# Ledger of designs, part 95: peptides against a protein of PDB entry 6B9H

Target 1, 151 residues: chain A of PDB entry 6B9H
Amino acid sequence: AELCESLLTWIQTFNVDAPCQTVEDLTNGVVMAQVLQKIDPAYFDENWLNRIKTEVGDNWRLKISNLKKILKGILDYNHEILGQQINDFTLPDVNLIGEHSDAAELGRMLQLILGCAVNCEQKQEYIQAIMMMEESVQHVVMTAIQELMSK

## One batch from the design tools (peptide; made by RFdiffusion4, then SolubleMPNN)

Design b2_p24_2_s1 (from b2_p24_2, 15 letters changed)
Fold by OpenDDE base, seed 1:
Structure b2_p24_2_s1 (fold): chain B 151 residues (1-151), chain A 24 residues (1-24)
Amino acid sequence: as target 1 above (151 residues)
Amino acid sequence: SSAEQRRRQQTREFFLQLLQQAQQ
């Protein structure tokens, strides 16, 4: 999916410790959790991050468990910190991500993380960083932001 | 302007506006 491919490129700009080169690398949620901590370390603090299992391997049940925690964290962040500025009516299917590495659903998850970045306290910095990316990626990101913030 | 030029300009203008809002 074009959305997933572009947002994977965006995720790679965070330079997290976990491998983040492929769709499969993101399916255990570890990269996403580390990215969220960078976005807002006061909210997604070390205690929150420690709830995400890092040694998952190919255990799709553990992947899904992590992804559910991450999705909950994103939704709670949107409600408690961002004031519900992003559209969470169409939620990603974390079962398809964890069990089948579904790129389309993973794209939806990354889109929610994008919503956190462009609405957080450091949103100016993240917007500027996006503006430094390739134009084709920026265009997809623009579409994703428009969809998220359209009520 | 070609369609590609228009697309590039639209993307640029979107983020410029978004950045302006972030700086308010």
Scores: peptide ipSAE 0.718, ipTM 0.951, DockQ to the pose 0.885
Fold by OpenDDE base, seed 2:
Structure b2_p24_2_s1 (fold): chain B 151 residues (1-151), chain A 24 residues (1-24)
Amino acid sequence: as target 1 above (151 residues)
Amino acid sequence: SSAEQRRRQQTREFFLQLLQQAQQ
């Protein structure tokens, strides 16, 4: 999926501690959790991060558990901090991500994280960072942001 | 190509506007 591939490239710019080279690397949610902490460490603090299991291996049940927590965190962040309402009917299917490494659904999850970045306190810096990426990646990111802005 | 040029221009304009809004 083009969305997932482009947003994976974007995620890699955060230089998190967890491996983040492949779709599989993201399916346990650890990278996403670390990225969210970078986006807003006051909200996604150490207590929140510690709820995410870091050593899940290939256990898809543990992956899904992590992903559910992360998705909830994103939704809560949007409602409590960003003042935005996310359409719950278009949420990513974390079961498909955890069990099947579904790139399309993972892309939707990363899209939500993108929404957090471009609306957070440091949104200016994240937007500027995106503008330094390859144009083809920027184009996909633009489309993803536009979808989030649509009512 | 012309289409590629238009795409690049649209992308750049989008983020410039988004950045402007972020700076307000």
Scores: peptide ipSAE 0.716, ipTM 0.951, DockQ to the pose 0.932
Fold by OpenDDE base, seed 4:
Structure b2_p24_2_s1 (fold): chain B 151 residues (1-151), chain A 24 residues (1-24)
Amino acid sequence: as target 1 above (151 residues)
Amino acid sequence: SSAEQRRRQQTREFFLQLLQQAQQ
């Protein structure tokens, strides 16, 4: 819960178009997809974003479908662009996110996105932005980054 | 507290080092 709460706060700094105030807001993957596009618009381009359904409502099957695409995108990005700098041996369970709004698993998904941000071309800017957040949030983000980069 | 101070310092140092690496 602490991980998810802190990373939700971090996600909110992206100021994406989709609502991103609650855990539930993130369960359909739309916010995450928009964040990834901001992180690397050349890779997560409009064609990629268009594969994410935006009007899913409470349909957990559609949520899971979106989340699977997003997870695949993250993993492919890590492999193809970042050179596998993110430890992804423990993948988030997107079924629990989509069907049950599981905050712990959502936190792990957001953690992977964090890994993209702190390793992308604009990593310096994202790191600096994190350093302007509340210390308690920074501490959680630090531990999340450490876990991702640990071997 | 001293523990809180150490935590804050640890966090700051982590990101400063991470930032330095990002600038290389």
Scores: peptide ipSAE 0.717, ipTM 0.951, DockQ to the pose 0.978
Fold by OpenDDE base, seed 3:
Structure b2_p24_2_s1 (fold): chain B 151 residues (1-151), chain A 24 residues (1-24)
Amino acid sequence: as target 1 above (151 residues)
Amino acid sequence: SSAEQRRRQQTREFFLQLLQQAQQ
């Protein structure tokens, strides 16, 4: 999906430790968890990150377990820190991500992370970083942000 | 093309506005 592809490119700018070259690389949630820690290390601290299992392999059950924790973390962050600024009416289906590597659902998950970045304490820096990306990627990111903020 | 120019301008204006809001 176009959304997933563009947001994967965006995710790669974080330079996390975990491999993040393909959609499949993101399905275990490890990259997403590390990105969230960079966005707000006070909230997504080491204790939170340690709840995400890193040795997952192809075990879709473990992937789904990680993804559920990450989704919960995002939603809690939105409520507790961001003041519910993200439209989460349609949540990503983490089962489809973990079991089938569904790019569309993964895109929605990454979109929620985008919402965290553009609303966090360091939102100015993340917005400026997005403005340095390829225009086609910026356009997709713009659309994604607009969708998140539309209520 | 003109359509491409308009799209680029729209995207730029969006993020400039978003950045302005972030700086408030």
Scores: peptide ipSAE 0.717, ipTM 0.951, DockQ to the pose 0.980

Design b2_p24_2_s2 (from b2_p24_2, 13 letters changed)
Fold by OpenDDE base, seed 4:
Structure b2_p24_2_s2 (fold): chain B 151 residues (1-151), chain A 24 residues (1-24)
Amino acid sequence: as target 1 above (151 residues)
Amino acid sequence: SSAERRKREETRRFFEELLAQAQQ
């Protein structure tokens, strides 16, 4: 999916420790968790990160478990820290991500993380980083942000 | 093309405005 592909490219700019080259690499949630910690390490602290299992292999049940924790973290962050600045009514289906590597649903998950980045304390830096990306990626990211901010 | 130029300009303006808001 176009959204997933563009946001995967965006995720790669974080240079996290976990492999993040493919859609499959993101399905266990480890990359997402590490990205969220970079976005706000005070909220997504080591205690939070330690709840995410890192060695899940192809176990889709463990993937889904991780993804549920991450989704909860994102939603809680939006409500508690960001003041509900993003639309979280259309939630990604983490079951489809974990079990089937569904790119469309993964894209929606990454979109929520994008919402965290462009609304966090360091939003300026993340926006500037996006502006340095390829234009085609920027356009997709713009659309994703617009959707998040829409009423 | 004209459409492509408009798309690029729209994207640029969007992020410039978003950045400006972030800097307030």
Scores: peptide ipSAE 0.711, ipTM 0.949, DockQ to the pose 0.973
Fold by OpenDDE base, seed 1:
Structure b2_p24_2_s2 (fold): chain B 151 residues (1-151), chain A 24 residues (1-24)
Amino acid sequence: as target 1 above (151 residues)
Amino acid sequence: SSAERRKREETRRFFEELLAQAQQ
């Protein structure tokens, strides 16, 4: 999906340690967890990150377990830190991501992470970074932000 | 095209406004 492809490009700008070139690379949640730590290392600290299993392979049960933890972390962050600015009525189906590498649902997951970035303490820097991306990607990101912030 | 220009302008204005809000 266009959303997933554009947000994958955005995720790649974080230069995390885990492989992040394909949709499949993101399905175990490790990249997402590392990105969240960069967004807010005080909240998504080392203790939080250590709850995410890094050696998952093709075990879809472990993938789903990681993804559930990440989704919970995002929702808790939104409630506790961001003041519930992210619309959480359309949550991603992490089962479809973990078991089937569903790109549409993965896009929704990455969209929630985008919401964290553009509302966090360093939101100015993340917005500026987005403005340096390709125009086509910026447009998709804009649409994603608008959807998240509309209530 | 004109449609493409409008699309680019819309995107530019959106992020400029978003950035301004982030800076205040």
Scores: peptide ipSAE 0.710, ipTM 0.949, DockQ to the pose 0.948
Fold by OpenDDE base, seed 2:
Structure b2_p24_2_s2 (fold): chain B 151 residues (1-151), chain A 24 residues (1-24)
Amino acid sequence: as target 1 above (151 residues)
Amino acid sequence: SSAERRKREETRRFFEELLAQAQQ
């Protein structure tokens, strides 16, 4: 999916420790958790990060467990810190991500993380970083942000 | 093309406005 591929490119700009080159690399949630910690280390602190299992291999059950925790974290962050600026009525299906590496659903998960970045304390820096990306990627990111902020 | 130019301009305007709002 175009959304997933563009947001994967965006995720790669965070330079996290975990491998983040493919869709499959993101399905265990470790990259996403590390990205969220970079976005807001006070909220997504070490205690939160330690709840995400890092050595899951191809175990889709463990992947789904991680993804559920991450999704919960994102939604809680939106409510508690961002003031519910993210439209969370259409949630990603983490089962499809964990079991089948579903790119469309992964894209929706990354879209929620994008919402965190463009609304967090350092939102100015993240917006500026997006503006330095390829124009085609910027356009996809724009549409993703618009969907999140739509009434 | 004209469509491509419009697309680029729309994207530019969007992020410039978003950035301006973030700086308030």
Scores: peptide ipSAE 0.710, ipTM 0.949, DockQ to the pose 0.948
Fold by OpenDDE base, seed 3:
Structure b2_p24_2_s2 (fold): chain B 151 residues (1-151), chain A 24 residues (1-24)
Amino acid sequence: as target 1 above (151 residues)
Amino acid sequence: SSAERRKREETRRFFEELLAQAQQ
């Protein structure tokens, strides 16, 4: 999916420790968890990160478990810290991500993370970083932000 | 193309405004 590919490119700018080159690399949630910790390490602290299982392999049940925790973390962060600025009416299906590597649903998950970045304390720096990306990626990111922040 | 130029301009303006709001 266009959304997933563009946001994968965006995720890669975070330079996390976990492999993040392919859609499959993101399906276990480890990259996403590490990205969230970079976005707000006070909220997504080490205790939170330690609840995300590493060395998941191809175990889709463990992937889904991680993804559920991450989704909950994102939603809680939006409500508790960001003041409900992210439109979460359409949530990603983490089962499809974990079991089938569904790119469309993964894109929705990454979109929620994008919402965290552009609304967090360091939002200015993340916005500036996006403005330095390829124009085609910027356009997709723009559309994603518009969807998140629209009423 | 003209459409591509308009698309790029729209994107640029969007982020400039978003950045301005973030700087408040």
Scores: peptide ipSAE 0.709, ipTM 0.949, DockQ to the pose 0.957

Design b2_p24_2_s3 (from b2_p24_2, 12 letters changed)
Fold by OpenDDE base, seed 5:
Structure b2_p24_2_s3 (fold): chain B 151 residues (1-151), chain A 24 residues (1-24)
Amino acid sequence: as target 1 above (151 residues)
Amino acid sequence: MSKELEEKKKTKEFFKELLAKAQE
């Protein structure tokens, strides 16, 4: 999906420790958890990160378990820290991500993480980083942000 | 102006405004 491809490129700018070159690399949630920790290490601290299982291989049940924790963390962050700035009425189906590597649903998950980045304490730095990316990627990211902020 | 240039301009202006709001 176009959304997933562009946001994968965006995720790669975080230079996390976990491999993040393909859609499949993101399906276990480890990259996403590390990205969230970079976005707000006070909220997504080491205790939170340690709840995400690493080295899950192809076990889609473990992937889904991780993804559910990630989604819960994002939603709690939006409520407790961001003040409900993200429109989350269309939540990603983490079962489809974990079991089938569904790119469309993964795109929705990455979109929620994008919402965290552009609304967090360091939002200025993340917005500036996006403005340095390829224009075609910026266009997709713009559309994704507009959808998140729409009521 | 071509559609491509128009879309690029819209994208640039969107992030300029978003950045300005973030700097308040």
Scores: peptide ipSAE 0.672, ipTM 0.930, DockQ to the pose 0.892
Fold by OpenDDE base, seed 4:
Structure b2_p24_2_s3 (fold): chain B 151 residues (1-151), chain A 24 residues (1-24)
Amino acid sequence: as target 1 above (151 residues)
Amino acid sequence: MSKELEEKKKTKEFFKELLAKAQE
């Protein structure tokens, strides 16, 4: 999916410790959790990160468990910190991500993380970083942001 | 203006505006 591929490219700019080269690399949630901690380490602190299992392997049940925690964290962050600036009416199906590596649903999850980045305290820096990416990626990211912020 | 150039312009302007709002 175009959304997933573009946002994967965006995720890679965070230079997290976990492998993040493929869609499959993102399905266990570890990369996403590390990215969220970079976005707001005060909210997504060490205690929060420690709830995410790192050695998941191919266990799709553990993947789904991680993804559910991450999704909850994103939604709580939006409500408690961002003031509901992003639209979460269409939530990603974490079961499809964990069990089938569904790129479309993964794209929706990454889109929510994008919403966190462009609304967080350091949103200026993240917006500027996006502006340095390839235009084709920027275009997809723009569409994703517009969808999130539309009411 | 070509469609491609127009889309690139729209993308650039979108983020310029988004950045400006972020800096307010």
Scores: peptide ipSAE 0.671, ipTM 0.929, DockQ to the pose 0.886
Fold by OpenDDE base, seed 2:
Structure b2_p24_2_s3 (fold): chain B 151 residues (1-151), chain A 24 residues (1-24)
Amino acid sequence: as target 1 above (151 residues)
Amino acid sequence: MSKELEEKKKTKEFFKELLAKAQE
């Protein structure tokens, strides 16, 4: 869960509107969707964001539905915008995230979002922001980036 | 050099290089 905890800390730097203090807070996908919109609002626009159900509660089926949409968005973004610069061969199991709040699989999802951030148009700013974080977090983020870009 | 210091050095250098590439 080291990956998840470090990337949760990273996600918190985005200061999105949705609660993002715990792993459970991320399982409905709302935070992740809002983060993606910040990363690239032209691609993850309001129309895209509106496809993510915000009133999910503890309904794990709705969580999974949201997570599937988000994962698809990330993969499409990687292909259409980033030019497949990140490795998406190992996909997170969104069923485990939605139904069981699996931190390891959530970490993999957040890792993909990290890949979007460090390859997007504003990648310079995101990299600089990471460099201001706690060194232990930076180390985990480094490893995560290396895994994504080592095809 | 301690292992901890070495790891910190590697992390710092990684992001310096990554940032440099991002600024090209």
Scores: peptide ipSAE 0.671, ipTM 0.930, DockQ to the pose 0.889
Fold by OpenDDE base, seed 3:
Structure b2_p24_2_s3 (fold): chain B 151 residues (1-151), chain A 24 residues (1-24)
Amino acid sequence: as target 1 above (151 residues)
Amino acid sequence: MSKELEEKKKTKEFFKELLAKAQE
């Protein structure tokens, strides 16, 4: 999916430790967890990160478990810290991500992380970083933000 | 202007506005 492809490119700008070159690399949630920690290390602290299993291999059950924790973290962050800035009426299906590497649903998950970045304390820096990306990526990111911020 | 150029302008203006709001 175009959304997933563009947001994968965006995720890669975080330079996390975990492999993040392919859609499959993101399905275990480790990259996403590390990205969230970069976005807000006070909220997504080491204790939170340690709840994410790092060595899951192809175990889709463990992937789904991680993804559920991450999704909960994002939603809690939106409520507790961001003040309900993200429209989460349509949530990603983490089962499809974990078991089938569903790019469309993964895109929705990454979109929620995008919402965290553009609303967090360092939102200015993340917005400026996006503005330096390829225009085609910016266009997709714009659409994703517009969808998230719509009420 | 071309559709492509128009879309690029829209994207640029969107983020300029978004950044401005973030700096308020």
Scores: peptide ipSAE 0.672, ipTM 0.930, DockQ to the pose 0.900

Design b2_p24_2_s4 (from b2_p24_2, 10 letters changed)
Fold by OpenDDE base, seed 3:
Structure b2_p24_2_s4 (fold): chain B 151 residues (1-151), chain A 24 residues (1-24)
Amino acid sequence: as target 1 above (151 residues)
Amino acid sequence: MEEEKKKREETREFFKKLLEEAQK
């Protein structure tokens, strides 16, 4: 899944505390939650972050629970803060992410986070950061943004 | 070579426009 690999590279630019080197590292949702907090710490505040369980290990049920909370947070953020600028007609299957580390579905999840970044208050800074990445990654990110914004 | 150049130009122009919109 080219989308997942490119967005994993993008996620790594956030330099979060949790390990974020592999697809498997993202399946528990901890990295994604930390990234969202960086994107908008007023909305994804410490109280929100504390609802995401750490030390999940290989417990796919706990992974899915975290991922569901994160997905809800993203969707709520889109509706409440961003004004529904992101097309969410196709939601990621968090069950496949949590239980099977499905890279394609994870890519869709990261794509939603990308949508948050390029539409948030600090969108200028995130866009500029993307423009400094490798050209191959930029191209994939472009297509991902275009898909999110199309209605 | 030409296809790669075109791809790079399209990507560059996309983000230029996106950035301009973000800066207004």
Scores: peptide ipSAE 0.682, ipTM 0.938, DockQ to the pose 0.949
Fold by OpenDDE base, seed 5:
Order: structure tokens, then sequence, then C-alpha cells
Structure b2_p24_2_s4 (fold): chain B 151 residues (1-151), chain A 24 residues (1-24)
């Protein structure tokens, strides 16, 4: 999916420790968890990160478990810290991500993380970083932000 | 080509505004 590919490119700018070159690399949630910690290390602290299993392999059940924790973390962050600025009317299906590596649903998950970045304390820096990306990627990211911020 | 130019301008203006709001 176009959304997933563009947001994968965006995720790669975080330069996390976990491999993040393919859609499959993101399905276990480890990259996403590390990205969230970079976005707000006070909220997504080491205690939170330690709840995400890192040696998942191809176990889709463990992937789903991680993804559920991440989704909950994002939603809680939105409510507790961001003041519910992100529209979560359509949540990603983490089962499809974990079991089938569904790129479309993964894109929706990454979109929520994008929402965290552009609304967090350091949102200015993340917005500026996006503005330095390729134009085609920026356009997709814009559309994704507009969808999240729409009321 | 004109459509692409329009999209680029739209995107540029969007993030310009978003950044301005973030700096308030």
Amino acid sequence: as target 1 above (151 residues)
Amino acid sequence: MEEEKKKREETREFFKKLLEEAQK
C-alpha cells in the first residue's frame, strides 16, 4: 500500500536499532516500539519498552501480542498526553498485521505513530524532518495527517 | 505536469502552516 510504503520511509529516518527495511520487519512491533520511545521517552520509557518481546521470529501470536500493547500505548498516549488530538475512528487490525503482514493495516498503525510525532512535545522537529523528505512521500504523509486531524 | 505542480504547492503550504502552528 502507498501509505505503508511512504510511512516505512518515514520510520526509517528514526534510525532505530531494530531492522526496519521491509514491511515484514515492522510486523513484530519492535521497530514501532523503539520509534515511540524516541518520540516520547518519558512516556514510552524503558519499563514500557520491556513489555515488548524482541525475539519473536515468525510467531504471529507473539507479533499480535506486541502490536496490541503498542496500539494500547498509542491510544493511551493520545488520551493522557496529547488530549485526544488524533482521530481514532478507524483502528488498525493488528491481527491482520501479525498473522498476514497486511501492509494496509500496518500503514494505519504507522499513521497513528505519525499522529503522535506531529502532536508531541517535539512536534516542530518532526514536522521539519518530514519537510526534508521526498515530495512524493511528503504528499502521502500530508494526506495521512489530514485524515488523523479531521473532526 | 500541471497537476503535479499543484500537488507540490499544496503539500508545501500544508506543512508550512502546520509548522507555524507548532511554533506557537
Scores: peptide ipSAE 0.685, ipTM 0.938, DockQ to the pose 0.955
Fold by OpenDDE base, seed 4:
Formats: sequence, structure tokens, C-alpha cells
Structure b2_p24_2_s4 (fold): chain B 151 residues (1-151), chain A 24 residues (1-24)
Amino acid sequence: as target 1 above (151 residues)
Amino acid sequence: MEEEKKKREETREFFKKLLEEAQK
């Protein structure tokens, strides 16, 4: 999906330690967890990150377990820190992400992370970074942000 | 061409506004 492709490009700008070249690379949640830690290391601290299993390989059950933890973290962060500034009514199906590498659902997950970035303490820096990306990516990101802000 | 220009301008203005709000 176009959303997933553009947000994957955005995720790559974080330069996390985990491989993040393909959709498949994101399905175990490790990249997403590392990105969230960069967004707010006080909230997504080392204790939180350590709950995400690494080296899960192709084990879709472990992927789904990680993704559920990450989704919970995002939602809790939205409620506790961001004051519910993002729309979480349409949640990603982490089962489809973990078992089938569903790009559309992965896009929704990355969209929630985008919501964290553009509303966090360092939102100015993340917005500026987005403005330096390719126009086609910026447009998709804009659409994604608009959807998050819609009531 | 005009459609793409409009699209680019929309995107530019969106993020300019978003950034301004973030700086307040």
C-alpha cells in the first residue's frame, strides 16, 4: 500500500539499529519499538523495550505478541501523554501484520507511530524532518496526519 | 501539471501551518 511504502521511508529516517528495508523487516515490531523509544525514551524506556522479543525469525505468533505490546504502548501513550490527540478508532489488525505481512494494516500501525511523533515533545523536529523528504512521501504523510486528526 | 502544482502547494502549506502550530 502507498501509505505503508511512504511511512516505511519515513521510519528509515530514524536510523534504528534493526533492519528496516522492507515491509517484512517491520513485521516483528522491533523497528517500531526502537522508533518509539527514540520518540519518547522516558515513556518507551529500556524496561518497555526489553519486553519486545528480538530474534523471532519467521515466528508469526511471536511477531503478533510483539505487535500487540507495541499497539498497547502506542494507545497508552496517546491517552496518558498525548491527551488522545490521534484517532485510534480504527486499529490495525496485528494478526494480519504478523502472519501475512499485510501492508495496509502495517501502514495503519506506522500511522499511529506518526501520530506519536507529530504530537510528542519533539514534534517540531519531526515535522521539520518530514518537510525534508520527497514530495510524494510528504503528501502521503500529510494525508495520514489529517486522518489522525479527523473527528 | 496544474494538478501536481496544486498538490505540492497543498502539502507545503499544510506542513508550514503544522510547524507554526508546533512552535507556539
Scores: peptide ipSAE 0.682, ipTM 0.937, DockQ to the pose 0.978
Fold by OpenDDE base, seed 1:
Structure b2_p24_2_s4 (fold): chain B 151 residues (1-151), chain A 24 residues (1-24)
Amino acid sequence: as target 1 above (151 residues)
Amino acid sequence: MEEEKKKREETREFFKKLLEEAQK
């Protein structure tokens, strides 16, 4: 849960339109999709974002559908744009996120998004932003980055 | 505490290096 809480704090710095205050707010994938668009709007463009259902409510099947699309997008981005810099051998279980709001698995999903941010074209800006966060959060983010980049 | 100081320095140095690499 520490990973999830720290990365939730990080996600909140993006100031997306969708509510992003709680773990539950992130389980439908809408916040994550909006964050990815901010990270690389050329790749995660409006056409991509339009594939994510926004009116999901408590429908866990729709949540899982969104999360699967997002995970696929992240993995494709890593392979096609980032040159496979992210170690994705441990993928998040999107079923547990969508159906049970599993914070640990959500943390793993947010970790993949972190990998996108620190490897994208604007990586310098995102790294600098992280360096301005609380020290305790920075430490958790560091360990998360190290895990992703460790091959 | 010494351990807290060490932890902070480790984190600082990590991001310092990461930023330097990003600026290349």
Scores: peptide ipSAE 0.683, ipTM 0.938, DockQ to the pose 0.948

Design b2_p24_3_s1 (from b2_p24_3, 11 letters changed)
Fold by OpenDDE base, seed 2:
Structure b2_p24_3_s1 (fold): chain B 151 residues (1-151), chain A 24 residues (1-24)
Amino acid sequence: as target 1 above (151 residues)
Amino acid sequence: DPNFYEELFWEKMEEAEEEEELAE
């Protein structure tokens, strides 16, 4: 999916410790959790990160468990910190992500993380970084942001 | 509030999964 591919490129700019080269690399949620911690380490602190199992291998059930925790974290962050600025009424299907590596649903998940970045305390820095991305990728990312903010 | 019910749903799922992880 175009959305997933562009947002994977965006995720790679965070330079997290976990491998993040392929769609499958993201399906266990570890990269996502590390990205969220970079976005807001006070909220997604070490205690929160420790809830995410890092050694899941190919166990899709553990992947789904991690993804559900991450999605909850995003929703709570949006409600408690961001003031419900993100339209999250269309949630990603984390079962399809964990069990089938569904790129379309993964794209929706990454889009929610994008929403956290462009609304967090350091939003201006993340927006500026996006504006420096390759044009085709930038277009997809900016469109994804607009979709999140639209009423 | 749809967001409220969505968050509540995931809260319950997280609790159930934590219990399953402890049982492993």
Scores: peptide ipSAE 0.026, ipTM 0.606, DockQ to the pose 0.016
Fold by OpenDDE base, seed 3:
Structure b2_p24_3_s1 (fold): chain B 151 residues (1-151), chain A 24 residues (1-24)
Amino acid sequence: as target 1 above (151 residues)
Amino acid sequence: DPNFYEELFWEKMEEAEEEEELAE
């Protein structure tokens, strides 16, 4: 999916420790958790990050467990910190991500993380970084932002 | 109503957490 690929490129700009080269690399949630910690380390602190299992291998059940925790974290963050500024009518199906590496659903998951970035305390810096990306990727990311912010 | 989807998710998340606790 174009959304997923573009957001993968965006995710790679965070330069997290976990491998993040492919869609499959993101399905266990480890990269996403590390990205969220970078977005707001006070909220997504080390204690929160430690709840995400890192050695999941191909165990789709563990992937789904991680993804559910991450999604909960995102939704809690939206409610508690961001004031519910993100339209969450289209929540990702983490089962499809964990079991089948569904790129479309993964794209929706990454879109929620994008929402966190563009609404957090450092939102302006993240927006500026996006504006410096390659045009094709930038267009997709900006469209994704617009979709999130429109009720 | 965004709360509808969140409520549904929270219910499922709670169930998943309980399942993990039982597995320990």
Scores: peptide ipSAE 0.023, ipTM 0.572, DockQ to the pose 0.017
Fold by OpenDDE base, seed 4:
Structure b2_p24_3_s1 (fold): chain B 151 residues (1-151), chain A 24 residues (1-24)
Amino acid sequence: as target 1 above (151 residues)
Amino acid sequence: DPNFYEELFWEKMEEAEEEEELAE
């Protein structure tokens, strides 16, 4: 999935502590949680991050549990902080992500995180960083942003 | 074209901001 591949590259620019080299690395939600904390550490604080189970291995049930918490956090953040600026009519299927490492659904999840980044307090910095990415990646990311902001 | 997408992006953001302002 082109969306997932490009957004994985985008996620890697955050330089989080958790490994984030492959699609599989993202399926437990730990990377995504750490990225969200970087986006807004006041909202996604240490207490929130501690709710995400680490060292889940291949336990897809624990992955799904983490992903549900992350998705809930994103949706709450969008409602409480971002004021519903992004279009989340199509939510990712976290079951497919956790159990099957579904790249398409993971792409949708990462797209929601992208929405958080381009609407947060530091949105200008994230936008500028995106504009400096490789052209092929930038194209996909920009298209994803446009989809989020479309009405 | 990256410039095209950049312009569209800013236009979409501007529209979203305007809609939020009107909702206040």
Scores: peptide ipSAE 0.013, ipTM 0.419, DockQ to the pose 0.077
Fold by OpenDDE base, seed 5:
Structure b2_p24_3_s1 (fold): chain B 151 residues (1-151), chain A 24 residues (1-24)
Amino acid sequence: as target 1 above (151 residues)
Amino acid sequence: DPNFYEELFWEKMEEAEEEEELAE
């Protein structure tokens, strides 16, 4: 789960409003949605964000629903805005994330968000931010980017 | 373009390492 742990650290650099201290905090998709809005607020606008249920609690069904919406958003963004700069070589299993807090699958989900960040209009700023991260974390993040771009 | 990102990352990594060494 090193990928997930490192990408969690990366996600924390966005300083979103939702709690994002643990893997469990990410399983409802709220943090991810807020991060995506920061990446491209014109595409992931308030109308899009409002589709994500914020008061989910432990309801894994609602988590999965949110995660499916987010995954769709990412894929649509990649197609419509990024021009398929990244490949959906391995889609995360959002069911495992929502129901079981599967860190491996969550890592794959966060990797897709990473792909959005390093290919968006402000990609240079996000890349620079990554280069300021702790070296061990930076290595994992960079490897994850390279994996996305090589597929 | 994976080559673009690889080149960019390695350049910045080298710069960051140099700055860290100088700061110590």
Scores: peptide ipSAE 0.016, ipTM 0.435, DockQ to the pose 0.142

